# Peptides against a protein of PDB entry 3EFO, part 73

Target 1, 262 residues: chain A of PDB entry 3EFO
Amino acid sequence: SQLADLYKSCETDALINFFAKSAFKAVLHQPLKVIREILVNQTAHMLACYRKNCASPSAASQLILPDSMKVLPVYMNCLLKNCVLLSRPEISTDERAYQRQLVMTMGVADSQLFFYPQLLPIHTLDVKSTMLPAAVRCSESRLSEEGIFLLANGLHMFLWLGVSSPPELIQGIFNVPSFAHINTDMTLLPEVGNPYSQQLRMIMGIIQQKRPYSMKLTIVKQREQPEMVFRQFLVEDKGLYGGSSYVDFLCCVHKEICQLLN

## One batch from the design tools (peptide)

Design b1_p30_1_s4 (made by RFdiffusion4, then SolubleMPNN; from b1_p30_1, 15 letters changed)
Fold by OpenDDE base, seed 3:
Structure b1_p30_1_s4 (fold): chain B 262 residues (1-262), chain A 30 residues (1-30)
Amino acid sequence: as target 1 above (262 residues)
Amino acid sequence: SFEEELQKNIEKLAEEMLELAAERVQELLR
């Protein structure tokens, strides 16, 4: 059917960008609660229409999405969890306004990265390889107390350090003897000059080169207060200030779909 | 039960979707 063809040809990335900009524009004129409700409703409506008109009959216990829209709910939840729409207290008003304005000018690729960050296990770096480490899912469950992770969303870059990070890596990156000696107030890594340091800096450079804005580096130690800010970028997890885990979000969406179709 | 089955299905689907998302962003910055 024509409708099926429309869903199959749906540009999910463009839709995400559109919804983000629309929502962030609406913040100036509508209550946040209303905006969030609209986004959820729109998501459910789109998926409900597909199920009704395009999908084969299936059990009510199954949620069926077209391939072209497979990741749409992921980004919709990320959008809903963004500080602009949740008004997280740990984020200043100025920062929220800044992010809102930036998103309004972002291209499709930029918005994707912004809402679902890249999280890299840099403790696994091979200094002899030019390949970037494989990104892990943006969840606390993917972190390790023994690991070091780099998170980037196009605007911010975080270097997260586990409490049990290897002293050798600490020395390699920061030129200090231990985790406790790391100064988290710095926004630049020291030029230590060893292969590991150079490789990390190269990776950071590559990431930066592909983005239109200079990403500020924040060094985060596990179990210190600033880690709370970092955790907000782990978009799969349940938010502290009203954001849902992705699973919970999907449950909510499914419920709404059922209401629309029944 | 229906609710249990639904929960399992959603969890499974969520994992698939999230894996795809992570892969996409990796490609973006590669």
Scores: peptide ipSAE 0.500, ipTM 0.905, DockQ to the pose 0.861; fails the geometry check
Fold by OpenDDE base, seed 1:
Structure b1_p30_1_s4 (fold): chain B 262 residues (1-262), chain A 30 residues (1-30)
Amino acid sequence: as target 1 above (262 residues)
Amino acid sequence: SFEEELQKNIEKLAEEMLELAAERVQELLR
């Protein structure tokens, strides 16, 4: 059908960008609650329309999405969890305003990275390889107390260190003997000069080269207060201030779809 | 039960979708 073809040709990334800009523009004139409801409704309606008009008959327990829209709900949930739409108290008014303005001018690629960050397991680096480590899912469940992770969303860069991160790696990166000696106030890594340090700096450089904005580095120690800010970027997890885990969000969307089709 | 089956299906789909999202961002930054 023509409708099925339309869904197949749908540019998910463009839609995400559009919804983000529309929502962030609406913040100036509409209550946040209304904006969030509209976004959920739009998501449900799009998927309901597909199921009604394009999908083969299936059990009510099945949620079917076209290939072109597979990641759309993911980014919609990320959008809903953004500080601009939730007004997170840990983020200053100035920072919220700044993020809103930036998103209003972002291209498709920038907005994609902004809403679903890249999280890299730095502790697994092969100093003999030129390949970047494979990104892991943006969830606390993918972190390790023995690990070191780099998170980047195009605006911010975080180096997260587990409480049990290897002293050898800490020495290699920071030139200090232990986790406790790491200075979290620094915004630049020292030039230690060993292969591991060089590889990490190279990775950071590669990430930065593809982004239009200079990302300030924030060093985060596990279980310290600043980690709370870092956790807000783990977009798969349940938010502290009204955001849902992705599974919970998807359940909500499914329920809404069923209501629309009945 | 129906609820259990639905939950399992959603969790499975969610995992697939989230894996895809992670892969996409990796490709974007390569």
Scores: peptide ipSAE 0.504, ipTM 0.905, DockQ to the pose 0.870; fails the geometry check
Fold by OpenDDE base, seed 2:
Structure b1_p30_1_s4 (fold): chain B 262 residues (1-262), chain A 30 residues (1-30)
Amino acid sequence: as target 1 above (262 residues)
Amino acid sequence: SFEEELQKNIEKLAEEMLELAAERVQELLR
């Protein structure tokens, strides 16, 4: 059907960009609660329409989505969890304003990365490979105390270090003997010159080259205060400020879909 | 129960969706 074709041809990334800009514009005129409700309702409505008009009958316990829309709820949840749409005292008005302004000017690709960051397990780097390591999901569950991870969202870059990060990697990256010796105040990695350091710098360079904004590097030690900021970028998790996990969000969406179809 | 089944299905789907998201962002930055 024409409708089915429409859903199949849906450009999820473009929609995400549209919803983000629309929502961020609406912040100036509407309460955050209303905006969040609208976004959830829109998500549910789109999926409900697909199910009603395009999908084969299925059990109510199943949420069937076309491939083109599978990631849409993911980004919608990320959007909902963005500081611009959260009314928390811990988030400064300046920060919200800044992010809002940036998103309003972002292209589709930029917004995609912004809402769902890239998280790379750099402790698994093959120094002989020019390929980027496979990204892991943006969740605390994917972190390891023995690991080192690089997170980038187009605006910020974080180097997260587990408390049990390998000393040899720490030495390779920072030229210090241990985790405790790492200076988290630095915003640039030293040019140590070993293959691992070079590879990491190359990766960081590749990431930066593809983005229009210069990303500030923040070094984050596990269990230290700055880690709290880092965790905000783990968009799959509930977060510190009462945001929903993705599973919780999806449950809510499903419930709304059922209500719409009843 | 229905609720349990639904929860399991949602979790499974969520995992799939999130994996896809991670893959997509990887491609974006390659």
Scores: peptide ipSAE 0.504, ipTM 0.904, DockQ to the pose 0.892; fails the geometry check
Fold by OpenDDE base, seed 4:
Structure b1_p30_1_s4 (fold): chain B 262 residues (1-262), chain A 30 residues (1-30)
Amino acid sequence: as target 1 above (262 residues)
Amino acid sequence: SFEEELQKNIEKLAEEMLELAAERVQELLR
């Protein structure tokens, strides 16, 4: 059917870009709660329509999504969890306004990275490799107290350090003897000059070169208060200020779909 | 129960979807 063809041809990234811009524009005129509800409803309606008109019969316990829209709910939840739509108190009004304005001008690729960041386990970095480490899921469950992670979303770059991160890596990156000695107020990594430091800087450079905006670097220590800001970028997890875990969100969407189809 | 089965299915699907998302991000930055 024409509808089936439409769903097969859908560009998830384009849809997210559209929804993001629409929502962020609406922030100026509508309550955040209303905007969030609309986004959830739109998601549910699209998926319900597909199931009703395109999908083969399936058990009610199964959520059927077209391949082209498979990750749509993921990004939709990320959008819903964005500081612009949640108005998190730890984010200044100016910062929120800034992010909103930037998203309004973002292309499809930029918005994809913005809403679902890249999280890299740099503690596993091979100094002899020119390849980027494989990204891990944006969840606290993928972090390690013994690890060091780099997160980038096109606007911000975070270097997260576990409380038990290897002293040799700390020394290599910061030229300090221990975790406690790391100065989190710095916005630039020191030029230590060792291979690991150089490799990390190279990786950061590669990431930066591929993005249109200069990313601010924030160094984050695990279990320190500023880590709360970092955790906001772990988009799969439940937010501190009203954001749902992805599983919870997906459950919500599924329930709404079922209601629409009944 | 139905609810338990649903929860399991959602969790499984969520994992698949999230893995796909992570993979996509990796491709963007290659």
Scores: peptide ipSAE 0.496, ipTM 0.903, DockQ to the pose 0.884

Design b1_p30_2 (made by RFdiffusion4)
Fold by OpenDDE base, seed 2:
Structure b1_p30_2 (fold): chain B 262 residues (1-262), chain A 30 residues (1-30)
Amino acid sequence: as target 1 above (262 residues)
Amino acid sequence: EFEEEFEEHLEELDEEVEEALEEQQEELAE
């Protein structure tokens, strides 16, 4: 059917870009609550329509997603949790305005990265490999106290260090003997010159080269105050300001779909 | 029962989402 073909051809990244720009435009004329409700409603309606018209019969307990939209809920939740759409006093008007303007000009690839960051386990780097480490899900559950992770969203870059990060890696990256000696005020990694440091810098360079904006580097130690900022980019987790986890969002969408189909 | 079934389904779905995200991230890395 034409409808089935439509769902097959749907590109989630393009949809998210469209929804983001539409929502961010609407911020000027509509309450944030209404905008969020519309986004959730649109998501539910699209998925309900698919279930009704395109999907094979399944139990009501199942959330059926088109193959082309498997990651749509993930990104939609990220959009809903963006500071532009959150009514929180902790977020300045200037920050909202800034991010709004940025997203309004972003292409599909840029917005994709912006809403769902790359989180790379750099402690697993093979110095002999030219390949980037495989990204992990943006959740605290994927972090390790023994690990070191690089997060990038096209605007910000974070180097997160677990409290039990290997001293050898710390020395390799920062040329200091321990976690405690790392200076988190630095915005640039030192040129230590060892293979690991060089590879990390190369990776950071590759990530930066693909983005139109220069990403500010922030060094984050686990359990220190700046980690709270970093955790905001773990977009699948429950937000600090009341945003839903990915799982919670799925439940919400599923309930709405069920209501639409009943 | 419904909630349990849904949770089980979510676990299965999450595996599919994981794969889809991995594929997407690989594309971004290229």
Scores: peptide ipSAE 0.485, ipTM 0.886, DockQ to the pose 0.868
Fold by OpenDDE base, seed 4:
Structure b1_p30_2 (fold): chain B 262 residues (1-262), chain A 30 residues (1-30)
Amino acid sequence: as target 1 above (262 residues)
Amino acid sequence: EFEEEFEEHLEELDEEVEEALEEQQEELAE
C-alpha cells in the first residue's frame, strides 16, 4: 500500500530533525507543556496509523513499530527531555536560547547526535585499531564502575571515570597514580605519549572532526557532584527535572496508541 | 495487567531497538 511504502521510506533521523525544529519554533508562542503534548500526540498518531493500516495483526499489548521507526521513540523522548522543551533550573535562559538556535540550523546528522549522544567505552580500546569502539546505549545501566567512557553530543564531550577505573588506564591517560589524583578542572588531556593516550586522543580527534562545533572536554568522576551534569546526557534514563525514562515514554506512547485504536 | 503484559513485550522489543540503535550509531561513526 501507499502508506506502507511511506513508512518504509521514512527515516527517523529526518523526522526528529523536523520535529525538533518545529517544536523549537513553537517555543516562541506556545507553552512548553502544550508543545510536548503535541509531539507525543503526533508520535502516537503516526504509530497508530501504522498499526491500523500497515502492520500485521498482533496482540493489543504489543507496541508495533515500523522498521524505519524502531528508534523513533528513543529519539522523541530525547527531544522531549531537551532543556529547550523541558526547563531545567540549572540551565540558564541564555543556554536554552543558544541550544535552540543551534538546533534550528542543524542538519540531520548533527541533530541526531545532539539528541542522542555517542557513549563510547574507551576502556575497551584496542590501541591497534583505527575504528571507534562500539557505542553503548545512553543509560547508567550501561556504565561500569570499572570503566571509562567518552560521551559526545556534538557540543560537549565528557570523559567519565568509574570509581574503580583501572589504575593503568588512569596512569596512561592522566599520568597520575590513582583516581583520586585526577584533576577534573582540566579541559585538555595531558600528552602522556603512550599508545593508549595516543589512541584516545585520536578517537577524540575523529569525533571532533565530524562536528562543526568545537566540543569542550569535561572530565567527570563517578560519585562526584559534576557527575550530575553528565547524567543528564544519559538520555534514556529518568531525568531529575521531570524527564521520563525511555521505558516510561514507551508506556505512555503505547497507552495513547491503544486509546486511539479502541 | 496491561502494564505487565506490556513489560513482557518490552523485553522483546528492546532487543530490536538495541540492534537498531547499534546500526544508527555505526552509521553515525562512518
Scores: peptide ipSAE 0.474, ipTM 0.883, DockQ to the pose 0.786
Fold by OpenDDE base, seed 5:
Structure b1_p30_2 (fold): chain B 262 residues (1-262), chain A 30 residues (1-30)
Amino acid sequence: as target 1 above (262 residues)
Amino acid sequence: EFEEEFEEHLEELDEEVEEALEEQQEELAE
């Protein structure tokens, strides 16, 4: 059907860019609650339409996502959890205005990365490989106390270190003997000169080169206060300021779809 | 019963989402 073809041609990254810009424009003249409701409704309507017209009959307990929109709920939840739409008092008006303006000018690739960061397991780096490590899901469940992870969203870069990070890697990156000796006030990695340090710097360089904005590096130690800021970028988890987890959002969308089809 | 069935389905769906996210991230890395 023409509808099936349309869904196959849809790109989630383009859709989220459109929804983000539309929502952020609407912030100027509509209540945030209404904007969030519209986004959820639009998501549910799109998916309900697919189920009704394109999908094979299935049980009501099943959430059917077209291949082209498989990640749409993920990104939509990220959008809904953005500070511009949450309007928490802990976030300054200036910060909201800044992020709003940034997103309004972002291309599809930039907005995709902005809403769903890259989370790279740096502790798995092969110093002989020029390839980036495979990104993991942006959730605390994918972190390891023994791991070191690089997170980037096009605006910020975080180097997260588990409390049990390998001392050899810590020495390789920071030229210090242990986790406790890492200075988190540093915004630049030292030029240690070993292959691991060079590889990490190369990776950071590659990530930076593809983005229009210079990303400030923040070093984060697990269980220290700044980790709370880092966790806000684990976008699939429940947000500190009331944003839903990805799973909770799926449940919400599914319920709304069922209501539309009943 | 409905919730249990949905949770089971979500586990299956999550595998598909995992694959889709991996594909999206690979495209960004390129």
Scores: peptide ipSAE 0.433, ipTM 0.869, DockQ to the pose 0.898
Fold by OpenDDE base, seed 1:
Structure b1_p30_2 (fold): chain B 262 residues (1-262), chain A 30 residues (1-30)
Amino acid sequence: as target 1 above (262 residues)
Amino acid sequence: EFEEEFEEHLEELDEEVEEALEEQQEELAE
């Protein structure tokens, strides 16, 4: 059917770019609550329409997503949890305005990265490889107290260190003997000169090369206060300021779909 | 019963989503 063909041609990255720009434009003349409701409804309607008209019959308990939209709920939840739409009081009006303006000018690739960051387990780096480590899902459940992770969203870069990060890696990156000695006020990694340090810097460079904005590095220690800022970028988790986890959002969307189809 | 079935389905779906996210990240890295 023509509808089936339409859904096959839809790409989540393009949809999210569209929804983001539409929503951020609407912020100027509509209440945030209404905008969020519209986004949820649009998501549910799209998926309900697919199930009704394109998908094979399935049990009501099943959430059927087209292949091209498998990650749509993930990204939609990220959009809904963005500071522009949540209006977190801890975020300044200027910051919200800034992010809104940035997104309004972002291409598909930029907005994709912006809403769903890359989270890289750099503690697994093979110094003999030029390949980036495989990204993990942006959730606390994927972090390890023994791990070191690099997070980037096109605007910010974070180096997160677990409380039990390997001393040898800490020494390799920072040239200090332990986690406690790491200076989190640094915005640049020291030029230590060992292979691991060089590779990490290379990875950071690769991530930066394709982005239009220079990402400032923030070093974050687990269980320190600045980690709260970092955790805001773990977009699949429950938001600190009322945003749903990915799972909670799926449940919400599924309920809405069922209501539309009954 | 419905909730249990849905939870089980979500686990299966999550595996598919994880694979899809991996693909997206790979494309972004290229």
Scores: peptide ipSAE 0.459, ipTM 0.879, DockQ to the pose 0.896

Design b1_p30_2_s1 (made by RFdiffusion4, then SolubleMPNN; from b1_p30_2, 18 letters changed)
Fold by OpenDDE base, seed 4:
Structure b1_p30_2_s1 (fold): chain B 262 residues (1-262), chain A 30 residues (1-30)
Amino acid sequence: as target 1 above (262 residues)
Amino acid sequence: SEQEEFEKWLAELLEEIDAALAERMARAQQ
């Protein structure tokens, strides 16, 4: 059917772009609570309709998603957790307004990265490889105290260092003897000149060149104050100021889907 | 129980999502 074809051909990134712009427009006229409810309802409704009209008969509790929509709930939760929709106190009104305006002008490719950052385990870098490391889920559960991670969302870039990150890598990146010696006030990596440093800089350059905006680099040490800012970009986790975890979101979506199909 | 059914559903969904995200992330390497 035409409906089946529509769902089979849908693109998650396009949907997220649409929902983001719609929500960010609505912020000017509607309470955030209402906007969030609408987004959840739309998500549940879309998935329920797909199951009802496009999927093979199954129990109402079973969620069957086409490949293109499997990640839709993830990205939808990321949208719901955006500072524009959460009104986090760490984000100034001006910054929130700025980001809102940016998203309103973003294309599909930019918005998907904005809402779900790339989190790269750079401690696993092969200096001989030209490939970017495989990104990991944007959750604290995917971090390692022994790891070093690069996060980028098209507007911001973070270099996160675990408290037990290898001294060799610290030396390689920062030319300092230990984690404690890392200066987090730096916005640029030093020109150390070793292969690892060069590779990291190259990767950062590649990421930057693909984006329309210059990303400011923030160096973050685990368990220090600035890590709070970094954690805002771990979009699958529970937010400090009211954002739900992805699991909590799925619970809500599941409940609504079941209600729609019963 | 309803709770068990939900947990099963969630586990299955998370598995599918993980697979989908992994594939997406792999494509982003290029």
Scores: peptide ipSAE 0.306, ipTM 0.822, DockQ to the pose 0.647
Fold by OpenDDE base, seed 5:
Structure b1_p30_2_s1 (fold): chain B 262 residues (1-262), chain A 30 residues (1-30)
Amino acid sequence: as target 1 above (262 residues)
Amino acid sequence: SEQEEFEKWLAELLEEIDAALAERMARAQQ
């Protein structure tokens, strides 16, 4: 059907870019509550319509979503959790304005990374490989106290270290003997010159080269105060300022879908 | 029932989302 073709032709990244810009434009003349409700409703409506109109008649009980739409709910939740759409006094007007303007000028490739960061388990690095490690879901559940993770969203870069990070990796990356000796005030990694240091630097370079903005590096130790800032970028988790987890969002979408299908 | 069918659909949706995210993250390795 024409509708099925439309769904198949829609790319999630493009849709999120569209919804983000539309919502951020609407902030100027619509209440935030209304904007959020529209986004949730649109998500539910698209999923419900796809099931009703695009699902294979031969497998009525089987869901087959096009690849372009499969991850839409995840990204939609990320959009809803953006500070521009969260009316909290802790977020300054200037910050909201800044974030809004950034997104309004972002291309499709930039916005997708902005809303859903790359979270890379660098403690699993093969120093002999030229490939990036596979990204993991942006949730605290994917972190490990024994792990080291690099997070990037096109604007910020974080190097998160678990309290039990391997001393050999700490030595390799920072040239210090232990976790306690890591200086979190640094914005640049030392050029230690060993394979781990070189590989991490290479990875950071690759990530940076793909982005139009220079990403400042922030070193984050687990259980230290700056980790709270880092956790805000774990977009599948519950937001600090009232944003829902992905699971909570799906519950909301579920309710809306039920209403649409009844 | 319609409700059971819906719940099944939702469960499958969640599985597909998880799979799609995994695939997407794997592609980001390049």
Scores: peptide ipSAE 0.280, ipTM 0.803, DockQ to the pose 0.441
Fold by OpenDDE base, seed 2:
Structure b1_p30_2_s1 (fold): chain B 262 residues (1-262), chain A 30 residues (1-30)
Amino acid sequence: as target 1 above (262 residues)
Amino acid sequence: SEQEEFEKWLAELLEEIDAALAERMARAQQ
């Protein structure tokens, strides 16, 4: 159908870029509540329309959503959780303005990474491989106390260390004997020179490649105060300032879909 | 029922989303 073709022709990353810029432009003239409602409604509407007009309850082998739309709800929630669209006193006007301006200038590739960070399990690195580790979902549930994770969103880079991170990796990365000895005030990794350090630095270099901005590195220890900042980038989780988890968002969208279809 | 069909669709949708995300994560290895 024409509608099905339309949905299939839309790239998720392009749509998110469009919605983000549209919403961030709208904040200048419309209440945040209204903008958020529009985005939720748009998400629900797209899914409902596809369900109603494009998807047939046929065999399980048939895709329910076009590939280009499958991850759209995830990114929409990320957009909704961005500080620009959050009405919280903890977020300064300057911060909102800054992020708004950044996104307004972002291309599709940049906005994709910005809204959904890359989270890499560094503790699983194979020093013999030149390949990047597979990213994990941006949720606390994917972290482990024994793990070390690198998070990047094109603007910021975080190296998160679990309280039980392997001492050998800590030694390899920081040249210190234990977790307690890691200095979180540093913004650069030391040149330790061992294979693990080299591999991590290579990964960081690859991530930084083709990004318009130099990402500042922040070292984060689990259970220390700065971890709170890091957790804000775990975009699938409930936001620190009241943003919905992805699951909660889907529940909300579900309700809207039901209203549209009934 | 239509409601049951919808719930089934939603469940399958969630699975597809998870799969799609997994694929995106896998591409990060490149």
Scores: peptide ipSAE 0.260, ipTM 0.794, DockQ to the pose 0.370
Fold by OpenDDE base, seed 1:
Structure b1_p30_2_s1 (fold): chain B 262 residues (1-262), chain A 30 residues (1-30)
Amino acid sequence: as target 1 above (262 residues)
Amino acid sequence: SEQEEFEKWLAELLEEIDAALAERMARAQQ
């Protein structure tokens, strides 16, 4: 039932919120390596149970519903890739402190969006529909050079444009002739007034709704320098500062599962 | 082989995750 599905989704979100806050609290007193190992071990136990290879029936993973076990590892990898849990000199102390503080105060709905952003293919937008386009996986592999995507994580909003984005859409959104004419210093979309522009603004409004922070819009052109910042939010890909891709993470978890079963 | 078994496991898991995420993303549209 829809209610059962909603319950399962809420359980995953609650668990991620709990794990995030627990880990971020532990950072004050425990080495990052130890914290990461604990999170990986928990993920391994969950996947072991998914494979019906639970080491112990008393394991905490037994409390997770099957659907929650499917998506929780995705979010767990995102948590592990957060700057608070990474020991990298490129990450400022202030940035880590800031993000730690933010997550420690986040509710369940905010934290799930923070760790796994919404990535919307707005180039496929039906101007006659009131529904949001279906979100895609947060990976570069899901982007298209011909596409336009909106990304939001509750704190930041990005409008990403492929180098081959349709000129008619560019004209519709920005009122300029081509990709090259788009001003990336702009933080507000112009009120062009056509149906596509209106629909995009509506979508942005819906995304902003129920978020505690006003998300600043950043316009990003593919292959320009600011795209590097945008790519950091493609959480399933390899992280700039040492985080694993999701596939690589699953390989590591598999190794851990094998060790648990030996 | 162990490698083949792993690849099979991974493929099946990824399919299940894809389905679950797709459903979740669809619900977020409302």
Scores: peptide ipSAE 0.304, ipTM 0.822, DockQ to the pose 0.449

